# Designs tried in a protein design run: peptides against a protein of PDB entry 5T59. Part 194

Target 1, 112 residues: chain A of PDB entry 5T59
Amino acid sequence: TTPTMQSTSLLTEHLGYPPISLVDDIINAVNEIMYKCTNAMEKYLMQRNIIGKKDFSDEIKIGTAKLESLLENSVDKNFDKLELYVLRNILSIPSDLLEENRFRLLHHEKLV
Target 2, 90 residues: chain B of PDB entry 5T59
Amino acid sequence: EHIRFQRLVQVCNKALEESIRKLQSWEKIHECFPNYGQTREGIENLTVCQQQVIKLWSNLSRVEFDAIFHERSIEEKLNQLDDLINKARS

## One batch from the design tools (peptide; made by RFdiffusion4, then SolubleMPNN)

Design b2_p29_3_s1 (from b2_p29_3, 10 letters changed)
Fold by OpenDDE base, seed 4:
Structure b2_p29_3_s1 (fold): chain B 112 residues (1-112), chain C 90 residues (1-90), chain A 29 residues (1-29)
Amino acid sequence: as target 1 above (112 residues)
Amino acid sequence: as target 2 above (90 residues)
Amino acid sequence: VEELIESLKTPERKSSEELWEEFLEEEEK
């Protein structure tokens, strides 16, 4: 069920880029978003770090770090799955198309 | 007929949804701020913060993923792939 | 012949949850 070199080549030709590039874009984006979110959270709470006479800055920093870790783990897990799914099931070529005559069809379609 | 792009969007949404699930848990949020969350004002701040982060997550992901899909012309390419597959099998 | 026809059918629309579950099932194989 792992993508073959043939599939990758054909898809690269079709897409104009390797299939993994799309996944990379997605993963990079979500990572960026993740850190933007955690940063925003920290900033928001740090602006509200004093309640009464108590300063909760340290707790906020620790807490946001914990949440970031939780989010990181979840993102890693889920988007690893996403990568596998996309490459195996979406950006994939069925076995029946992995024949010489079918390859020609794909090339023909590109040229026409 | 065209299903691959739809599936791409769906699995992206699923991954995003599952990724943010823990942050959607008030209990998880509160556990990270045990003393802060014991104050009324702290609870209010955490509540707003949680809501804002979730919205930010959703909005940013939508914008960024749409941009990626557009830049990669992935809808068109996946539709073409569907067509090729269907044509080959018919 | 009927089995062949079924094998050539394209999957219909699935929900995000269905897709995810299907993926998980495939990974377990």
Scores: peptide ipSAE 0.076, ipTM 0.881, DockQ to the pose 0.022
Fold by OpenDDE base, seed 2:
Structure b2_p29_3_s1 (fold): chain B 112 residues (1-112), chain C 90 residues (1-90), chain A 29 residues (1-29)
Amino acid sequence: as target 1 above (112 residues)
Amino acid sequence: as target 2 above (90 residues)
Amino acid sequence: VEELIESLKTPERKSSEELWEEFLEEEEK
């Protein structure tokens, strides 16, 4: 189920930060890593761009760009799924705990 | 009893694994470099490149994600959440 | 997965730059 404002507030209080912040950190990290990887590929191949007196620089640039695009699409899809899963199933409060009596318990535990 | 952090780790690993899957395909790599890959040296270079990039992906992801999890104290927080839920249901 | 969980408990952090250098060194071999 979609997280409620109440759930988000409670989790923010518990975590010390909004749940989405964790996901943002993860996504930002993987994006950075992704571009580091593609950059590494391009640089590695560009250092080896001439074979048999033939220059493959253009092909390398185009090819690495294609791979980058492919990786971007895959990262986007998979980490969108991750975001949904984390927010709905991991950083979530069961509906029964959103009831008044359970809500009190969460606050009580924090204060005790 | 504590399940949420384990699930977090699992889903992160799965997302990372699935994201890099296509780069693990030699055919996919070769298709991007059709002429370069027709040379012996080109094939060798692509092979090494592919292997190293996959390792780089794995290593960087591990280090960065571990750092995030530590900085956010997410294991502790998720364990506490599990405990609260279990206590509430008892 | 369990091994990874354990690694999270005892993080051995290397900077991205260090890992990058290791990558480059590996390629030099």
Scores: peptide ipSAE 0.020, ipTM 0.866, DockQ to the pose 0.019
Fold by OpenDDE base, seed 3:
Structure b2_p29_3_s1 (fold): chain B 112 residues (1-112), chain C 90 residues (1-90), chain A 29 residues (1-29)
Amino acid sequence: as target 1 above (112 residues)
Amino acid sequence: as target 2 above (90 residues)
Amino acid sequence: VEELIESLKTPERKSSEELWEEFLEEEEK
């Protein structure tokens, strides 16, 4: 199920930051990595753009762009799933800990 | 007993693996360079390029994700969360 | 996947730039 506001608050207190911040870091990182990879690929091939007497620069640029697009789509899809999974199943508070008596426990453990 | 951090790592690895899957396909790579890939040298260059970019993907991801996990102290925090849950259920 | 988990937990720290350079160096060989 969708994380509750209460869970978010408790987790924020526990983590020292909102749960979504972790996911944001991950997503930002993979996006950066993605573009570094595609850039590297393009540069590598562009250094080898001439074979015989033919210049393949245009094809390389187009081809790399296509691969980048494919990677972008895949990253978006898979890391959207990751975000949902992390927030729902990893960074989540079970129902029993959302009860009044369990709230006390969490606060007690933090203060002691 | 501690399961949340393991799950985090697993799902991250899975997402990374699935994201790079298309680039692992030689057919897909070749399709993007139809004329270049018809030359011997082109095939060789594409082969090396494919291998290296996949390695780069893996290495960068490992380093960056580890840094994130460390900076966020997420293993410790998730372990603590597991402990709290287990304690509450006992 | 367990090996990957362990490797992620205790990886050698390198900058993205260093890894980039390694990529380029390997390709130049």
Scores: peptide ipSAE 0.027, ipTM 0.877, DockQ to the pose 0.021; fails the geometry check
Fold by OpenDDE base, seed 5:
Structure b2_p29_3_s1 (fold): chain B 112 residues (1-112), chain C 90 residues (1-90), chain A 29 residues (1-29)
Amino acid sequence: as target 1 above (112 residues)
Amino acid sequence: as target 2 above (90 residues)
Amino acid sequence: VEELIESLKTPERKSSEELWEEFLEEEEK
């Protein structure tokens, strides 16, 4: 089930930030890493673009672009799943606890 | 007793692993460089490149994700959440 | 009430693969 507004509020209070913020950090990080990796690949190969007096620069550029696209698609797919799982199953509060008692417990723990 | 943070780490690792899976395929790599990969030197370069990028992927993700988890204090917070839920059961 | 108590129990450790499969199954429901 989709997280409720109540659970989001309670978790935000507990975490000090909205649950989605964690996911955003993760996704932003992996995207950055992804492009760093593909850039590194291209640069490495471009430094080795000439073999036997033949220049493979164009092929390298096209090839690395294809790999980047492949990686982008995979990252998108898998981390979309991750987002759903994290928000639904990890950063979640059982529905039966979404009562005043749960709220009191959170406040109580903060005061102790 | 504390399970949520462990699961977070596990699913992050799974997502990272699945994301890089295609790059782990030599066939996929070679398909992107059909002529370059027909040369001995090209094959060597691609092999090294593949190995390096996979390592880079793994290392960068580990460092960055650990930093995020630390900055967000997520282990502590998730452990506390587990504890709160367990207390509520009592 | 007993069912609620059971639902509050801490789940057992699972592998990444198991977690992923559970997620997929839940999405199908």
Scores: peptide ipSAE 0.079, ipTM 0.883, DockQ to the pose 0.022; fails the geometry check

Design b2_p29_3_s2 (from b2_p29_3, 12 letters changed)
Fold by OpenDDE base, seed 5:
Structure b2_p29_3_s2 (fold): chain B 112 residues (1-112), chain C 90 residues (1-90), chain A 29 residues (1-29)
Amino acid sequence: as target 1 above (112 residues)
Amino acid sequence: as target 2 above (90 residues)
Amino acid sequence: VDELIESLKKPERPSSEELWEKFEEEEKK
């Protein structure tokens, strides 16, 4: 089930930040890493673009772009799943505990 | 007793693993460089490149994700959440 | 060439650290 507003509020209080912020950090990080990887690949191969007096620069650029696209699609798919899983199953509060008692416990623990 | 953080780590690792799956395929790599990969030297370069980028992917992800988890204190917070839930059910 | 590719798949030869080094250099700039 989709997280409720109440659970989000409680978790935000507990975490000190909205649950989605964690997911955003993760996704932003992997995207950055992805482009760093593909950039590194391109640069590495471009430094080795001439073999037997033949220049493969164009092929390298096209090829690395294809790999980047492939990686982008995979990252998008898998981390969309991750987002759903994290928000639904990890950063979640059981529905039976979404009562005033749970709220009190959070406050109580902060005071102890 | 504490399970949420473990699950977080697991799902992150799974997502990372599945994301890099295609790059782990030599066939996929070679398909992107059909003529370059017809040369001995090209094959060698692609092989090294493939291996290194996979390592780079893994290492960068580990470092960055650990940093995120630390900055967000997520292990502690998730453990506390587990404890709170368990306590509430007691 | 195909056989060469297959033969290369069997034993993973040691890779250079050049790609990583270049990355580090870029990050330091």
Scores: peptide ipSAE 0.025, ipTM 0.868, DockQ to the pose 0.071; fails the geometry check
Fold by OpenDDE base, seed 4:
Structure b2_p29_3_s2 (fold): chain B 112 residues (1-112), chain C 90 residues (1-90), chain A 29 residues (1-29)
Amino acid sequence: as target 1 above (112 residues)
Amino acid sequence: as target 2 above (90 residues)
Amino acid sequence: VDELIESLKKPERPSSEELWEKFEEEEKK
């Protein structure tokens, strides 16, 4: 089940930010990490691009790009799943509690 | 009693693990560097590179995700959410 | 590689190391 507007509003009030913001932070972070990793790989190998009399610079660049692509695809896939899971199962309010009573509880807890 | 934050951590770890899985394959790494990997020195370099990148992935993700969780106070908030739900149902 | 790793790492931020340890322990069970 997808989150409702009501659920989002209540959770936003509770969290102090929209639930999606957490997911965005996570996804942004992993993307940053991903590119740092691939950059590190490229730099490391480029420092070791010459073996014997052969220069492997071009192969290294192409190879690291391929790995980056593979990683990108995997990250996209898995973190899309993560997003759905988090929003549906973690940052969620059971439907039976999406009533006035639940709303009052949130207000009560906030005020106390 | 408190389960949501644990689930968050678990799903994050799972996503991270699955994402890096392909880079953990030596065969895939080697395929990306077919000629470079035919040299002894190349193999050594690739091996070290692969190992260190995996470590980098793990370390960076831990640090960054922990920072996010802290900044968002997500453990506390999720625990509170669990408590609220449990209280409402009791 | 080690140098690169260190250069890429951000300074350690407040983290729940104890939580991670517990999580790891639980996973090992």
Scores: peptide ipSAE 0.030, ipTM 0.871, DockQ to the pose 0.039
Fold by OpenDDE base, seed 3:
Structure b2_p29_3_s2 (fold): chain B 112 residues (1-112), chain C 90 residues (1-90), chain A 29 residues (1-29)
Amino acid sequence: as target 1 above (112 residues)
Amino acid sequence: as target 2 above (90 residues)
Amino acid sequence: VDELIESLKKPERPSSEELWEKFEEEEKK
């Protein structure tokens, strides 16, 4: 089930921020980590690019780029699923709490 | 009683695990470095690199995600949400 | 989510280099 505008508003009030902001933080973090990992890998191998009088710099750069692409695709797919799951199943409000009487209760609990 | 935060942690871990799966494959790593991986030293370097990058992935994600969860107070907020739901249903 | 790839979060904690060094030390043991 897709989150409703009402649910988003209530959760924003409860969290102090929109639910999507949490997901954005997570996705931004994993993207940063992804590039740090591939950069570290490239640097490590580039420090060891000469073997038997042969320079493998070009192959290392291309190979690392390929791995980065593979990782990017996997991150994209898996964290798209994560986004949907979090917004639909974790940061969600059951229909009974969206009723007028329950809505009032949430406001009451916040004010008291 | 409190289930939402546990689910959040679980789905985050799952996404991280699935994302790094290809890098855990030695075959995939070797395919990216076909000539480099034909040398003894190259194999050794790739082996160490693979092991370390996987650990780096795990450690960085743990640190960063924990920081996010703390900054957003998400465990507390999700527990409160669970409590509100349970209270409303009682 | 694709837009977020271009707008990366700023690093908050230990650098990749620091962690990498720790891992190298562990591998030597």
Scores: peptide ipSAE 0.027, ipTM 0.878, DockQ to the pose 0.020
Fold by OpenDDE base, seed 2:
Structure b2_p29_3_s2 (fold): chain B 112 residues (1-112), chain C 90 residues (1-90), chain A 29 residues (1-29)
Amino acid sequence: as target 1 above (112 residues)
Amino acid sequence: as target 2 above (90 residues)
Amino acid sequence: VDELIESLKKPERPSSEELWEKFEEEEKK
């Protein structure tokens, strides 16, 4: 189910940070890694752009750009799914614990 | 008993794996470099490039994600969450 | 995700360059 404000608040208290912050760290990291990878590909191939007196620089640039786009789309899709899964199924509080009696238990455990 | 952190690791690995899947396809790589890939030397370069990038992807992701998990103390926090839930249901 | 989750987003954090440097060194060989 979709996280509620109450759930988010409780998890923030528990974690010491909003749940979304973890997801953001993950997504930011993978995006950085993605561009490092594509940059590495381009640089590697550009250092090897001439074969048999033919210059393939333009083809390399276009090709790596296509691969980058492909990777971007895949990263976006898969990590959007990840975000939803993490926030809804991992960093989540069951509905029964959102009730008053269970809420008190969470606070009690924190203070003890 | 503790399941949430394991699931986090699994879903992260799955997302990473699925994200790089198309780059693991030689056909897809070759399609992006049709003329370059028709040369012997070009094929060799593309092969090495593909292998290195996949390795780089895996290694960088592992290191960075582990660092994030550590900095956020997420294993401990998720284990505690599991314990709280289990206790509440007992 | 919904608007509530979006409102809780935090800024980006830096990452390590160690493995990247190693990669570059290997490529120069």
Scores: peptide ipSAE 0.021, ipTM 0.867, DockQ to the pose 0.016

Design b2_p29_3_s3 (from b2_p29_3, 11 letters changed)
Fold by OpenDDE base, seed 3:
Structure b2_p29_3_s3 (fold): chain B 112 residues (1-112), chain C 90 residues (1-90), chain A 29 residues (1-29)
Amino acid sequence: as target 1 above (112 residues)
Amino acid sequence: as target 2 above (90 residues)
Amino acid sequence: VDELIESLKTPPKPSSEERWEKFLEEEKK
């Protein structure tokens, strides 16, 4: 189930930012880390591209690209799941509380 | 009592772990470098690279995610959310 | 080659790790 606008609004008020913003930060971070890792791998191997009298530069480039693609796919899959889980199960308000009583409680906390 | 932040950390760790799973496979790494990996020196280079990249992945993710959690004050906010929900159910 | 692969599936020697760290530092702008 997708979070309701009401839930999003309440959580935004509570958090000081929309719930999706947290997820965006996480996803952006992991993507950056991913490319840093693959870039480091490529550069490291490219500095070691010659073994004996053979130049493996082309193979290294292709191989690291393949690994990057694999990692990209895995990151995409797993963090899509993460997004859904976080928004539905962590940054969520139980439906039975999305009634008048919930609003009252929030107001009460603000007044205390 | 306070469960949401714990769950957040767990799901983040799970996603990170599953994402790097294929790179942890030597066979998968070797398949990407079939000729390079047939040389002794190549194997050594790949081994070092694999191990160090995995460590880099782990370290960078830890630092960055912790920074995000801190900047967003998410532990405090989630604890408060738990408290609010518990009060509402009382 | 297979035997070599298996034999080399060990943590890198400290020297190799040091080389990696040096590499990372050099790449840092």
Scores: peptide ipSAE 0.231, ipTM 0.887, DockQ to the pose 0.048
Fold by OpenDDE base, seed 1:
Structure b2_p29_3_s3 (fold): chain B 112 residues (1-112), chain C 90 residues (1-90), chain A 29 residues (1-29)
Amino acid sequence: as target 1 above (112 residues)
Amino acid sequence: as target 2 above (90 residues)
Amino acid sequence: VDELIESLKTPPKPSSEERWEKFLEEEKK
């Protein structure tokens, strides 16, 4: 189930930030890492682009781009799943606790 | 007792592992460099590159995710959330 | 590869730090 506005508000109060912010940080980080990895791969291979009498620069560029695309697709797929899982199952409040009693408990804990 | 942070770490690791899965396939790597990979030197270079990029992926992810978790104090917050929920049910 | 890997490793709290700081500043009431 999708998080309710009430749940989001409560979690935001608890966390000090909206739950989605954590997910955004994670996704942004992995995207950055992804491109660093592909860039490193390309640079490494481009430094080794000539074997014998053959120059493989074009093939390396194309090949690295293909790998990047594969990685992008996989990252998108898996971290979309991650987002859903985190927001629904980790950063979530059970529905039975989204009553007045839960609010009281949170307020009480903040005061202690 | 405290389960949410553990689950967060697990799901992050799973996402990272599944994301890099195709790059772990030599066949996939070779397919991207069909002629380069037909040379001895090319195979060697690709092998080293593959191994090192996977390590880079793992290391960078660990550092960055740990930083995020620390900055967001997520372990503490999730533990507190677990405690609140458990307390509410007791 | 080793040199490249080392050069790409960012020791400081890198990618989310500035974003987090910005968030903290914006959330200050």
Scores: peptide ipSAE 0.022, ipTM 0.858, DockQ to the pose 0.026
Fold by OpenDDE base, seed 4:
Structure b2_p29_3_s3 (fold): chain B 112 residues (1-112), chain C 90 residues (1-90), chain A 29 residues (1-29)
Amino acid sequence: as target 1 above (112 residues)
Amino acid sequence: as target 2 above (90 residues)
Amino acid sequence: VDELIESLKTPPKPSSEERWEKFLEEEKK
């Protein structure tokens, strides 16, 4: 079930930020990490691009790009699932609590 | 009692683990460097890269995700959410 | 670069440790 507008509003008030912002931070972070990983590998291999009398620079560049693509696809897939799970199951408010009583509790906790 | 933050950590770890799975395959690595990987030195270099990238992936993820969780105060907020829900149901 | 070095704490296989360390040192510069 997709989060309701009401749930999002309440959670935003509770968190101090929209729930999606957390997911965005996570996704942005993993993408950055992915790049750092593949970049490090490329640099390492490019420093070792010549073996014997053969230059493997082109193969290294292409190969690293392939690995990056592979990793990117996997990241996209898995973190899309993560986003859905987090928003639906973690950063969520049970429907039975989306009533007047719940609102009072939220206000009460903020005021106390 | 407090379950949401634990779930967040778990799902993050799962996503990270599943994402890096293909890079853990030597066959996949070697396929990307078919000629380079036919040399002794190439194999050694690729082995180092594979091992270190996996470790780097894990370490960077831990550091960055922990930073995010801290900046967003997510553990506290999720615990509070759990408490609110439990209180409301009591 | 330094961030990468600091993040990489675990050593590789002993036979390749020196090569990786060399790389890290070079990147640190």
Scores: peptide ipSAE 0.083, ipTM 0.874, DockQ to the pose 0.021
Fold by OpenDDE base, seed 5:
Structure b2_p29_3_s3 (fold): chain B 112 residues (1-112), chain C 90 residues (1-90), chain A 29 residues (1-29)
Amino acid sequence: as target 1 above (112 residues)
Amino acid sequence: as target 2 above (90 residues)
Amino acid sequence: VDELIESLKTPPKPSSEERWEKFLEEEKK
Protein backbone atom coordinates (compact mmCIF):
# COMPACT_ATOMS: atom_id res chain seq x y z
CA THR B 1 0.00 0.00 0.00
CA THR B 2 1.27 3.44 -0.96
CA PRO B 3 1.54 6.03 1.81
CA THR B 4 -1.01 8.84 1.69
CA MET B 5 -1.06 12.32 3.11
CA GLN B 6 -3.79 11.22 5.46
CA SER B 7 -1.83 8.30 6.80
CA THR B 8 1.23 10.50 7.12
CA SER B 9 -0.68 12.97 9.22
CA LEU B 10 -2.07 10.28 11.46
CA LEU B 11 1.28 8.63 11.87
CA THR B 12 2.93 11.95 12.58
CA GLU B 13 0.43 12.53 15.33
CA HIS B 14 0.95 9.04 16.67
CA LEU B 15 4.74 9.06 16.48
CA GLY B 16 5.25 12.67 17.41
CA TYR B 17 7.30 13.10 14.25
CA PRO B 18 6.90 12.44 10.53
CA PRO B 19 7.59 8.85 9.47
CA ILE B 20 10.32 10.02 7.11
CA SER B 21 12.28 11.36 10.09
CA LEU B 22 12.97 7.85 11.31
CA VAL B 23 14.26 6.82 7.92
CA ASP B 24 16.37 9.95 7.71
CA ASP B 25 17.95 9.16 11.05
CA ILE B 26 18.77 5.65 9.89
CA ILE B 27 20.21 6.77 6.58
CA ASN B 28 22.23 9.57 8.13
CA ALA B 29 23.59 7.17 10.69
CA VAL B 30 24.68 4.55 8.20
CA ASN B 31 26.32 7.19 6.02
CA GLU B 32 28.29 8.46 8.97
CA ILE B 33 29.24 4.93 9.93
CA MET B 34 30.30 4.21 6.38
CA TYR B 35 32.76 7.07 6.27
CA LYS B 36 34.06 6.25 9.71
CA CYS B 37 34.78 2.75 8.53
CA THR B 38 36.62 3.83 5.41
CA ASN B 39 38.52 6.44 7.36
CA ALA B 40 39.57 3.80 9.84
CA MET B 41 40.79 1.55 7.05
CA GLU B 42 42.81 4.31 5.50
CA LYS B 43 44.37 5.37 8.76
CA TYR B 44 45.25 1.83 9.73
CA LEU B 45 46.87 1.08 6.42
CA MET B 46 48.61 4.43 6.20
CA GLN B 47 50.27 3.66 9.49
CA ARG B 48 51.59 0.59 7.74
CA ASN B 49 52.33 2.14 4.39
CA ILE B 50 55.98 1.21 4.23
CA ILE B 51 56.94 -2.39 3.72
CA GLY B 52 60.61 -2.98 3.36
CA LYS B 53 61.84 0.04 1.53
CA LYS B 54 58.74 0.60 -0.56
CA ASP B 55 56.12 3.24 0.20
CA PHE B 56 52.58 2.13 -0.68
CA SER B 57 50.84 5.35 0.40
CA ASP B 58 49.48 6.18 -3.03
CA GLU B 59 48.15 2.69 -3.60
CA ILE B 60 46.54 2.68 -0.16
CA LYS B 61 44.78 5.97 -0.78
CA ILE B 62 43.49 4.85 -4.16
CA GLY B 63 42.48 1.43 -2.92
CA THR B 64 40.62 2.79 0.07
CA ALA B 65 38.83 5.26 -2.15
CA LYS B 66 37.71 2.41 -4.38
CA LEU B 67 36.38 0.46 -1.44
CA GLU B 68 34.59 3.55 -0.20
CA SER B 69 32.95 3.94 -3.57
CA LEU B 70 31.82 0.33 -3.58
CA LEU B 71 30.44 0.61 -0.09
CA GLU B 72 28.74 3.89 -0.86
CA ASN B 73 26.98 2.44 -3.88
CA SER B 74 25.82 -0.56 -1.93
CA VAL B 75 24.58 1.56 0.97
CA ASP B 76 22.65 3.80 -1.38
CA LYS B 77 21.00 0.88 -3.11
CA ASN B 78 20.07 -1.11 -0.05
CA PHE B 79 18.89 1.76 2.09
CA ASP B 80 16.79 3.15 -0.72
CA LYS B 81 15.01 -0.18 -0.66
CA LEU B 82 14.79 0.05 3.09
CA GLU B 83 13.22 3.48 2.93
CA LEU B 84 10.58 2.31 0.52
CA TYR B 85 9.81 -0.80 2.53
CA VAL B 86 9.59 1.00 5.86
CA LEU B 87 7.33 3.73 4.60
CA ARG B 88 5.07 1.38 2.67
CA ASN B 89 4.90 -1.67 4.88
CA ILE B 90 5.91 -0.75 8.41
CA LEU B 91 4.92 2.85 8.95
CA SER B 92 1.59 2.42 7.22
CA ILE B 93 -2.08 2.46 8.11
CA PRO B 94 -4.50 0.01 6.49
CA SER B 95 -7.24 1.55 4.41
CA ASP B 96 -9.94 0.29 6.75
CA LEU B 97 -8.50 2.54 9.45
CA LEU B 98 -8.57 5.56 7.21
CA GLU B 99 -12.25 6.15 7.93
CA GLU B 100 -13.66 8.90 10.11
CA ASN B 101 -14.80 6.56 12.84
CA ARG B 102 -11.42 4.90 12.93
CA PHE B 103 -9.69 8.24 13.21
CA ARG B 104 -11.66 8.80 16.36
CA LEU B 105 -10.40 5.53 17.68
CA LEU B 106 -6.82 6.63 17.22
CA HIS B 107 -7.52 9.92 18.92
CA HIS B 108 -9.39 8.18 21.69
CA GLU B 109 -6.46 5.93 22.45
CA LYS B 110 -4.20 8.93 22.57
CA LEU B 111 -6.42 10.69 25.07
CA VAL B 112 -6.95 7.70 27.34
CA GLU C 1 0.44 -9.84 17.62
CA HIS C 2 3.24 -7.29 17.33
CA ILE C 3 5.00 -7.61 14.00
CA ARG C 4 6.00 -4.19 12.70
CA PHE C 5 8.98 -3.57 14.94
CA GLN C 6 10.29 -7.03 14.21
CA ARG C 7 10.05 -6.26 10.53
CA LEU C 8 11.87 -2.98 11.03
CA VAL C 9 14.74 -4.71 12.76
CA GLN C 10 14.86 -7.38 10.09
CA VAL C 11 14.95 -4.97 7.18
CA CYS C 12 17.61 -2.86 8.88
CA ASN C 13 19.77 -5.90 9.46
CA LYS C 14 19.29 -7.02 5.90
CA ALA C 15 20.28 -3.64 4.52
CA LEU C 16 23.37 -3.57 6.72
CA GLU C 17 24.37 -7.09 5.76
CA GLU C 18 23.92 -6.52 2.06
CA SER C 19 25.79 -3.23 2.23
CA ILE C 20 28.91 -4.76 3.74
CA ARG C 21 28.90 -7.86 1.55
CA LYS C 22 31.54 -6.69 -0.91
CA LEU C 23 33.94 -5.79 1.87
CA GLN C 24 33.59 -9.33 3.10
CA SER C 25 35.12 -10.54 -0.14
CA TRP C 26 38.86 -11.01 0.16
CA GLU C 27 39.12 -10.91 -3.61
CA LYS C 28 37.53 -7.48 -3.69
CA ILE C 29 39.83 -6.23 -0.98
CA HIS C 30 42.93 -7.63 -2.60
CA GLU C 31 42.18 -6.26 -6.05
CA CYS C 32 42.09 -2.76 -4.56
CA PHE C 33 45.64 -3.22 -3.29
CA PRO C 34 47.34 -5.31 -5.96
CA ASN C 35 50.96 -4.55 -5.11
CA TYR C 36 50.52 -4.07 -1.40
CA GLY C 37 48.74 -7.40 -1.28
CA GLN C 38 51.65 -9.15 -2.94
CA THR C 39 53.73 -8.70 0.17
CA ARG C 40 53.44 -10.91 3.23
CA GLU C 41 53.05 -7.97 5.56
CA GLY C 42 50.57 -6.36 3.23
CA ILE C 43 48.37 -9.43 3.22
CA GLU C 44 48.50 -9.58 6.99
CA ASN C 45 47.63 -5.91 7.32
CA LEU C 46 44.75 -6.19 4.86
CA THR C 47 43.42 -9.25 6.60
CA VAL C 48 43.37 -7.54 9.97
CA CYS C 49 41.95 -4.39 8.45
CA GLN C 50 39.15 -6.30 6.72
CA GLN C 51 38.18 -8.18 9.85
CA GLN C 52 38.24 -5.14 12.06
CA VAL C 53 36.34 -2.84 9.73
CA ILE C 54 33.56 -5.41 9.42
CA LYS C 55 33.38 -5.58 13.19
CA LEU C 56 33.42 -1.80 13.36
CA TRP C 57 30.56 -1.68 10.87
CA SER C 58 28.53 -4.11 12.92
CA ASN C 59 29.24 -2.51 16.27
CA LEU C 60 28.64 1.06 15.20
CA SER C 61 25.43 0.20 13.39
CA ARG C 62 24.10 -1.72 16.38
CA VAL C 63 24.80 1.11 18.78
CA GLU C 64 23.55 3.86 16.52
CA PHE C 65 20.40 2.11 15.35
CA ASP C 66 19.48 1.13 18.88
CA ALA C 67 19.94 4.72 19.92
CA ILE C 68 17.70 5.91 17.11
CA PHE C 69 15.03 3.36 17.95
CA HIS C 70 15.14 4.40 21.57
CA GLU C 71 15.06 8.11 20.91
CA ARG C 72 12.15 7.68 18.53
CA SER C 73 10.37 5.21 20.83
CA ILE C 74 9.70 3.24 17.72
CA GLU C 75 9.15 -0.17 19.30
CA GLU C 76 6.45 1.18 21.56
CA LYS C 77 4.86 3.21 18.81
CA LEU C 78 4.82 0.32 16.36
CA ASN C 79 3.41 -2.02 18.98
CA GLN C 80 0.68 0.49 19.67
CA LEU C 81 -0.03 0.71 15.99
CA ASP C 82 -0.32 -3.06 15.76
CA ASP C 83 -2.69 -3.06 18.70
CA LEU C 84 -4.86 -0.37 17.19
CA ILE C 85 -5.09 -2.19 13.90
CA ASN C 86 -5.92 -5.48 15.58
CA LYS C 87 -8.52 -3.83 17.75
CA ALA C 88 -10.13 -2.15 14.79
CA ARG C 89 -10.39 -5.45 12.96
CA SER C 90 -11.89 -7.33 15.89
CA VAL A 1 42.35 -1.04 14.63
CA ASP A 2 41.10 -1.70 18.14
CA GLU A 3 42.00 1.81 19.17
CA LEU A 4 40.23 3.14 16.13
CA ILE A 5 37.10 1.18 16.98
CA GLU A 6 36.95 2.71 20.43
CA SER A 7 37.59 6.21 19.19
CA LEU A 8 34.83 6.07 16.58
CA LYS A 9 31.93 5.24 18.88
CA THR A 10 29.60 8.28 18.75
CA PRO A 11 25.83 9.09 19.02
CA PRO A 12 23.47 9.73 16.00
CA LYS A 13 22.32 13.04 14.38
CA PRO A 14 18.88 14.65 13.51
CA SER A 15 16.68 14.46 10.31
CA SER A 16 15.03 16.48 7.48
CA GLU A 17 11.36 16.41 6.51
CA GLU A 18 11.77 17.93 3.08
CA ARG A 19 12.52 14.54 1.57
CA TRP A 20 9.03 13.33 2.42
CA GLU A 21 7.35 15.82 0.14
CA LYS A 22 9.47 14.69 -2.75
CA PHE A 23 8.90 11.07 -1.89
CA LEU A 24 5.15 11.50 -1.69
CA GLU A 25 5.01 13.35 -4.95
CA GLU A 26 7.06 10.75 -6.74
CA GLU A 27 4.91 7.96 -5.36
CA LYS A 28 1.85 9.59 -6.87
CA LYS A 29 3.34 9.39 -10.34
Scores: peptide ipSAE 0.024, ipTM 0.861, DockQ to the pose 0.034; fails the geometry check

